# Peptides against a protein of PDB entry 5OK6: the designs that were tried, part 160

Target 1, 215 residues: chain A of PDB entry 5OK6
Amino acid sequence: ELPGLDSQWRQIENGESGRERPLRAGESWFLVEKHWYKQWEAYVQGGDQDSSTFPGCINNATLFQDEINWRLKEGLVEGEDYVLLPAAAWHYLVSWYGLEHGQPPIERKVIELPNIQKVEVYPVELLLVRHNDLGKSHTVQFSHTDSIGLVLRTARERFLVEPQEDTRLWAKNSEGSLDRLYDTHITVLDAALETGQLIIMETRKKDGTWPSAQL

## One batch from the design tools (peptide; made by RFdiffusion4, then SolubleMPNN)

Design b2_p26_5_s1 (from b2_p26_5, 14 letters changed)
Fold by OpenDDE base, seed 2:
Structure b2_p26_5_s1 (fold): chain B 215 residues (1-215), chain A 26 residues (1-26)
Amino acid sequence: as target 1 above (215 residues)
Amino acid sequence: RERLSLEKVPEEQLKKMEELLKKYFS
């Protein structure tokens, strides 16, 4: 059942617990398409529950590139294309109005950067490959705050590398050369890794030599 | 934080990668 219009407004727009709530690292926030949100605002501000301004189900279709992988369009801008809501506010709206059938929520995490908290709308998508099987890639999304060590562990897991096998990473750089990711303790951000960048996992041979050392 | 998709590397990118890898991997 829909709550009263004033109650909806207070629940979603409340500065302490709603849209204007301070960001906290690790919390989930959700994207809402701007046009839908504006229609909802008009509905609840109109004071008539029977108004023709009823927003209907939440539909974020215009924010997606495709309905297969549900990737966001590039270049979306907060306040222009979408609004960010904390998890509680999002769940209220979904419970009241529903979400378009088959459409996933657009959940994003608050990350801690050196000077600020930010909702990470665009995490880094890396193309993970093995040095000996370049034809198969795993596209994996990482936070800018994730370590290179996590990228390596993820690659090992996806390629079913045995615990006793040694592996290391190479990144294809913008100059078209390969850079070794020596330090596994730095972040994806510190390593300046970008979406669509190719990351090559090299596996050590049983003889203790690296494939790359034989060239 | 992690989302996985299994994909193929685009052919143009694959060719460039193969050429590059020939310099670093036997």
Scores: peptide ipSAE 0.031, ipTM 0.609, DockQ to the pose 0.069; fails the geometry check
Fold by OpenDDE base, seed 4:
Structure b2_p26_5_s1 (fold): chain B 215 residues (1-215), chain A 26 residues (1-26)
Amino acid sequence: as target 1 above (215 residues)
Amino acid sequence: RERLSLEKVPEEQLKKMEELLKKYFS
């Protein structure tokens, strides 16, 4: 049974776990398509549970590029294309109205930047490759707040690099050249790494030389 | 080119970061 309209409004908008509550690092938030959410607002504000303004199931179809990989469209804007709800509020709406059949929830994490918390709507997908086999890539998702050190560790893990092997990263830039990622303490954001960017893991030779030094 | 120590994020990278922050974070 659906809660009373006023109760729905209070729970989603003004509750302790409502839309307007402060962001907390590490928490999950969910995207809701703006038109659906506005329809819901109109419904609960109308005071008639049997109103023709009933929003139906949550439908985020317009936020997705395709129904195959369920990637978000690029360039979506909060408040224009979607609203963000904390996990509790999202789960309430889903329990009350349902989610369109086959659509996955759009879950995102709150990340902490130096002076602000934000929901990271677009994490970075990097293409990890080895210097000697550019044809075999691993696509891995990272937060903008992840360190280059984490990217390196992840690359080592994906390529099953032994602990004794020394490795370093290069990023392919827009000019087609390679930039070495020297500082492993900086973030993905600081390194300006972007989705789809090729990251090359170079492995040091047994003779102590780097392959790139011989090019 | 070996990009030198990221101590000075080039202004261009700062702009990219700002654009990225606007685009990817909400």
Scores: peptide ipSAE 0.005, ipTM 0.369, DockQ to the pose 0.042
Fold by OpenDDE base, seed 3:
Structure b2_p26_5_s1 (fold): chain B 215 residues (1-215), chain A 26 residues (1-26)
Amino acid sequence: as target 1 above (215 residues)
Amino acid sequence: RERLSLEKVPEEQLKKMEELLKKYFS
């Protein structure tokens, strides 16, 4: 049921599940296109439920670069292009107004960085390849807070590496060289890995030698 | 949190990768 305008305002803006609530690591937040949100604000602040300012269904179409993978456009800015709502607030708005048919919600996670919580709007997409299997790649999305160890495990899984096979990672740097991702305990952020960056999984030979050591 | 997309490497990208790999991998 659509609540009264004042109730809507309180629930979304100032409620326990309001947009200004503290970020908590691991929580889901959702993007709402800014113009729609502003229209909603105008509607609920106007005090006339029958007004022509009714926002209609949530439509995030302008935030997407494609309708196949539903990737976000690059360079979107919070407060300009979108607002972030906690899950409860998002679900309220969707229940009240609906979401445009066929559009997925834009769900993102709060991550814990050394000195701040942040909604990770743009996780890192890495291009994973195997040094001896160049016929295919895996584009995998990681959090900036994920460890290099997780990237390695993920690469091993995606390329069906057997447990007895030893593997290590290299990252292509901006100079076109490869950097060894030696420390598996550091994060994707610490390693300064970026979206679209090539990550090469090297597999140790049965003789105990590394392919890279033979060049 | 994790999303996987499997794709074949485009020919141009494959060539670049091969060239890169030749520097570091046998």
Scores: peptide ipSAE 0.028, ipTM 0.567, DockQ to the pose 0.071
Fold by OpenDDE base, seed 1:
Structure b2_p26_5_s1 (fold): chain B 215 residues (1-215), chain A 26 residues (1-26)
Amino acid sequence: as target 1 above (215 residues)
Amino acid sequence: RERLSLEKVPEEQLKKMEELLKKYFS
């Protein structure tokens, strides 16, 4: 049974626990398609539970690029294309109205940047390859707040690199050259890495030389 | 956090990568 319309409104939009609550690093927030949310607002504000304005189940179809990988469309804007809800509010709406069959929730994390907290709607997708095996690539998602050290560790894990093997990273830049990612303590954001960017893992030779040093 | 998509690199992108790798890892 659906809660009273006023109760729904207060639970979802109340500034303490709803849509307007402060962002906290590490918390999960969810995207809701804007038109559905506006229809829900109209429904609960109308005061008639039997109104023709009933929103039905949550349908985020317009936010997805495809229904196979469930990737978001590029360039979506908060307040225009979607609304962000904290986990509690999202779970209430799903409990009351349901989610369209087969659609996954669009969960995102709050990240802390030097001067701001924000929901990271678009994590960075990096294309990882080995210098000596271009035939196998791995696309891996990272937060802008993740370190280059984490990218390196992740690459080593994906390519099953043994602990005794020494590795380093190169990024393909916009000019079509390679930049060495020397500092592993900086973040993905600090390194200005972007979605779709090629990251090459170089493995040190057994003789102690680097493949790139022989050019 | 980590979503693995095994996407095949398009042939054109592979060729560009090979050219770069040939230049830097020859």
Scores: peptide ipSAE 0.029, ipTM 0.558, DockQ to the pose 0.083; fails the geometry check

Design b2_p26_5_s2 (from b2_p26_5, 13 letters changed)
Fold by OpenDDE base, seed 2:
Structure b2_p26_5_s2 (fold): chain B 215 residues (1-215), chain A 26 residues (1-26)
Amino acid sequence: as target 1 above (215 residues)
Amino acid sequence: RERLSLEKVPEEQLESLKKLLEKYFS
């Protein structure tokens, strides 16, 4: 059952627990398509529950690039294309109005950067490959705050590398050469890794030599 | 959430990437 219009407004727009609440690292926030949200605002501000301004179910279709992988379109802007809601507010709206059939929620995490907390709407998608086989690739999402060590561990897991096998990473740069990722303690952000960037996992040979040592 | 998509390297780049890997790891 839909709560009263004033109650809806207070639950969603309340500055303490609603849309304007402070960001906290690790919390989940959700994207809502801007047109739907504005229609909802008009409905609850109109004061008439029987009005023709009823927003219907949440529909984020315009935010998606495709309905197969449910990737976001590039270049979406907060306040123009979408609104960010904390998990509690999102769950209220979904419970009241529903979500369009088949659409996943657009969940994103608050990350802590050196001087700011933000919702990471666009995590970094890296294309992971082995040095000797381009035919098997894994696209994996990472936070900008994730370490290169995590990228390496994830690559090892995806390629089923045995614990005793030694591995290291290379990144293809914009010049089309490979740069070795020596420091595994720096972040994806610090390494300036970008979405779609190729990351090569090199595995040490049984003789103790590296495939790249022949350069 | 780790979103695994098994995306293949685009075929258009595959040959250049193979040559690059051969250069570094041969």
Scores: peptide ipSAE 0.347, ipTM 0.763, DockQ to the pose 0.082; fails the geometry check
Fold by OpenDDE base, seed 5:
Structure b2_p26_5_s2 (fold): chain B 215 residues (1-215), chain A 26 residues (1-26)
Amino acid sequence: as target 1 above (215 residues)
Amino acid sequence: RERLSLEKVPEEQLESLKKLLEKYFS
């Protein structure tokens, strides 16, 4: 059952627990398509529950690039294309109005950067490959706050590398060269890794030499 | 920082890049 219009407004658009609440690292936030949200605002501000301004089910279709992988379109802007809601507010709206059938929620995490918290709408998608089998790739999402060490461990896991095998990473740069990722303690952000970037995992030979040392 | 120089290929030609890299590491 839908609560009163004033109650809906207070529940969603308050500064303590709603849309305007402070961001906290690790919390889940959800994207809502801007036009739908504005329609909802107009409906609840109108004061007439029987108004023709009823927003209907939440529909984020315009935010998706495809309905197979449910990837977001590139270049979406907060406040123009979508609004961000904390988990509690999102769940209220879904319970009141529903979500378009078959459409997944767009959940994102708050990350802590050196001087700011933000909702990470676009995690970094890296293309992981092995140096000796570049035809087999794994696309894996990472936070900008994840370490290169995590990228390396993830690559090892995806390629079923044995614990005794030594591995290291190379990143293909925009200049058409490979940069070795020496420091595994820096973040994906510090390494300036970008979505779609090719990351090559090199495995040490049994003779103790690296394949790249022969180049 | 260790750097390996490669032939520059467009990002849209990922398969061509993979073939180039395979040749480079072979």
Scores: peptide ipSAE 0.042, ipTM 0.623, DockQ to the pose 0.267
Fold by OpenDDE base, seed 1:
Structure b2_p26_5_s2 (fold): chain B 215 residues (1-215), chain A 26 residues (1-26)
Amino acid sequence: as target 1 above (215 residues)
Amino acid sequence: RERLSLEKVPEEQLESLKKLLEKYFS
């Protein structure tokens, strides 16, 4: 049974526990399509539970670029295209109205940047390749707060690199050259890595030389 | 946290990538 309309409004929009609550690093937040949310607001503010303004199931279809990988469209703006809800509020709305059949929830994490907490709506998607094998690439998502060391470890895992093999990373820059990622302790953000950027994993030769050092 | 997709390198970028790799790697 749906709660009373005023109760719904307080539960979702309450500044302490709802949409306006402070962001905390590591917490999950969820995207809700703006038009659906506005329809819900109109419904609960109207005071008539039997109103023709009933929003129906949550439908985030317009936020997705595709229904295969469920990637978000690029350039979505908070407050214009979607609203962010904390996990508790999202789960309430889903329990009351349902989610469109087959659609996954759009879950995102709060990250801590040097001067601000934000919901990371767009993690960085890096295109990983080996220097000597262009047959396949691995597209992997990272947080801006992840270290280059994690990117390297992830690349090693994806390409099944043996523990005794030495590897290092290069990034293709906007000028069409390669920049070596020397410091593995800096973040993806500090390294200015961007979505769609090509990252090349170089593997050290058995003779102890690097492929790139012989050119 | 991590999402993985296995993709082929786009054909339009493959040749340019090969040339780039040949420049940096032997």
Scores: peptide ipSAE 0.129, ipTM 0.668, DockQ to the pose 0.083; fails the geometry check
Fold by OpenDDE base, seed 3:
Structure b2_p26_5_s2 (fold): chain B 215 residues (1-215), chain A 26 residues (1-26)
Amino acid sequence: as target 1 above (215 residues)
Amino acid sequence: RERLSLEKVPEEQLESLKKLLEKYFS
């Protein structure tokens, strides 16, 4: 049963569990298309459940660039294109109004940055390749807060690198050269890695030499 | 969840990538 309009408003907008609640690292938040959300606000604020302002099911179609991978459009802006809701609030809205058939929820995680928490709407997608096998690539999503060490471990895992094999990373820069990712303790953000950026995993030779050192 | 998409390097970039890698790696 749909709660009363005032109850809906309080559950979704309250400062404790609603839209305005503090962000906590690791929590899931969900995107709701702004127009739908505003329609919902108007509906619940109108005080008439039988009004023509009923928002219908949640439809985030305009936020997606494709219906295959359900990737978000680039350049979406919070407060303009979407609102962020904590998981509880999202689940309430979905339970009350439904979600458009076939659309996945747009779930994102809160990340901890040095001075702020934010919902990471756009994680970094890196294109991972091996220096010696260009025929195989892996696009992998990382948080900006993930370490380069994690990127390296992930690359090793994806390419089935044996534990005894030594590997290191290079990033293709905007100039079309390679930058060595020396520090594995810095984050993806600190390394200024961007979506679509090519990351090359170099594997040390059995003779103990690096392929790149023979130039 | 790490979203693994097996996206191949676009063919258009493959040649430039090969050249780049040949420059940096033997």
Scores: peptide ipSAE 0.235, ipTM 0.721, DockQ to the pose 0.069; fails the geometry check

Design b2_p26_5_s3 (from b2_p26_5, 12 letters changed)
Fold by OpenDDE base, seed 2:
Structure b2_p26_5_s3 (fold): chain B 215 residues (1-215), chain A 26 residues (1-26)
Amino acid sequence: as target 1 above (215 residues)
Amino acid sequence: MERLSLDKVPQEQLEKMEKLLKEYFS
């Protein structure tokens, strides 16, 4: 059931709990395609619920690069391609207008960076491999705020590394070399890791030597 | 920071890596 137009506007656009509310780390926000949102604004600002400006169901199709994995297109810009809504506002719009059949919500988290909170629209997708089989990979999504230690633990889990086995990480750089990730306490952001970057987990040999020492 | 040249990686592993990267970015 659709609320009154003024009620819709207040629920979605008010500065206290709506689109302009302050960001808080760990909260979920949702992307809405800009053209749909502008159509909704026109509808509720028009003052006539019987208007031909009815926006229909939420359709984020233009934000996706594919309908299989539902990955976002690269280079999307807030305010131009999409708007960000708090979870409450998003759920209201979905309840009122529906979401296009088959489309998942585009949920993103607020992250805490050293000097600012932001909605992390593009988390880092890393390609995790083992040193002895670069052709067998696990693609895993990480926040820029996640530690290298978490990346290592995740790699160990995905490759079923036993607790007694010692492991370390290397990152393929743009120069065609591997940089060792020594400090596991720094973040993905601090390490300047990027989406699609190859991360190699090296496992220590039983004799106590590292495979990379033989290269 | 310790750095290894990819040229030191066995050719078979490099080929697998290149294939994987092409598939990932396709």
Scores: peptide ipSAE 0.030, ipTM 0.567, DockQ to the pose 0.786
Fold by OpenDDE base, seed 4:
Structure b2_p26_5_s3 (fold): chain B 215 residues (1-215), chain A 26 residues (1-26)
Amino acid sequence: as target 1 above (215 residues)
Amino acid sequence: MERLSLDKVPQEQLEKMEKLLKEYFS
């Protein structure tokens, strides 16, 4: 059941878990399509619960580039295309108005960058492959704050690499060459890795040599 | 296929990436 209009406004905008509350690393926030949200604002500010300005169920359709993989459109901008709500506020709105049938929530995490917290709307999706079989890939999402070490560990796990096997990573750059990622302590951001980028995991030979050393 | 060793991304490339990433964070 819908609470009073003033109560809705206070909970979503000004509450402890309101839209404007400080970001906290690790928390989940949700995207809401801007036009729907503005319609909701108009509704609750109008003072008439039976108004024709009733926003209906949350509809984020315009934020998705497809309804198969539910990928976000590129280049969406906060405040123009969507608003961000903390989990509590999002769940309130969903409970009050519902979410369009079949649409998944757009959940994103707050990440800690140097001296600032941000909701990471676009995590990096990397194509992980092995050096000897570039045709077989695992697509995996990473935070910009994840280390190259985590990427390596993830690649090892996805390809079921045995613990005794040594591996290292190469990133295919825009020029078609490979950049060896020596420092596993740098982040995905530090390495400037991009969505869709091919990451090649090289496995050391039994003789102790690297395949790339002979190419 | 050229192979480069990279401990860190060159500063120029990092700056370009940082600029692009402004839209990725909110």
Scores: peptide ipSAE 0.045, ipTM 0.426, DockQ to the pose 0.113
Fold by OpenDDE base, seed 5:
Structure b2_p26_5_s3 (fold): chain B 215 residues (1-215), chain A 26 residues (1-26)
Amino acid sequence: as target 1 above (215 residues)
Amino acid sequence: MERLSLDKVPQEQLEKMEKLLKEYFS
């Protein structure tokens, strides 16, 4: 059941707990397609619950590039393509209007960057491979704030590396060569890793030598 | 955060890197 139009407006668009509230690290925010949201605004601002401007269920179809992995299209812009809502506001809208059947919510996290909080709409998607088996890959999303150490641990887990095996990471750079990710304490952002970048996990040989040392 | 995607590495990218990687690690 829909609450009153004024109540809907106050619940969703207030500056304290709604769309305009301050970002806090670790919170979940949700994307809503811009045209739907504008139609909802027009509906609640119109003051007539029986208006033909009723927005219907939330439909984020235009934000997705595929319906298998539900990946977002590249280059989406806040305020142009979508709006961001805090979890409570999102859940209210879904409760009132529903979400298009089969579509997952587009949930994103607020991350803490130097001197700014940001909803991380596009986490870094890395292409993980082993140095000796390029035919097997794992595409994994990481936050810009995740450490290289986490990337390494994740790679080890995905490739079922045993604890006693030593591994390290290399990143393909823009020049076509490989840069070793030696410092595991820096972040993905600090390492300037980008979506689609190839990351190679090198495994130490039983004789204690690294394959790359033969250069 | 971490999440596994069902997408695979593009074949063209792998092919470009195979030569370099084989030379580097062999």
Scores: peptide ipSAE 0.021, ipTM 0.475, DockQ to the pose 0.067
Fold by OpenDDE base, seed 1:
Structure b2_p26_5_s3 (fold): chain B 215 residues (1-215), chain A 26 residues (1-26)
Amino acid sequence: as target 1 above (215 residues)
Amino acid sequence: MERLSLDKVPQEQLEKMEKLLKEYFS
């Protein structure tokens, strides 16, 4: 059952607990398509539940690049293309109006950057491969705040590398060369890694030499 | 920073990489 229009407005737009509340690292926020949200605002501000301004179910179709992997379009802008809602507000709207059939929620995490909290709308998708089999890849999502060490551990796990095997990472740069990722303590952001970037995991040979040393 | 030029990578591996990249970004 839909709450009263004023109650809906207070629950969603309340500056203390709603859309405008401060971001907290680790929390989940959700994207809502801007036009739908504006329609909802008009509806609840109109004061008539039977109004022709009823927004219908949430439909984020215009935010998606594809309906297979449900990737977001590039270059979406907060306040222009979408609004961000905290989890509680999102779940209220979904319970009241529903979500378009088949569409997944667009859930994103708040990350802690050096000077600000931000909803990470675009996590980094890295293309992980092994040096000796570039044709087999794992696309894995990472936060900009994740360490290179985590990328390496994830690659080792995905490729079932044995604990006794030594590995290291190379990143393909825009110039068409490979840069060694020496420092595993820096973040994905610090390393300037980008979505779609090829990351090559090199495994040390049994004789203690690195394959790349012969190139 | 250690850097490798891809021109030193075996041709077979380059072809696999190019194919993979093409498929990924298509």
Scores: peptide ipSAE 0.045, ipTM 0.567, DockQ to the pose 0.801

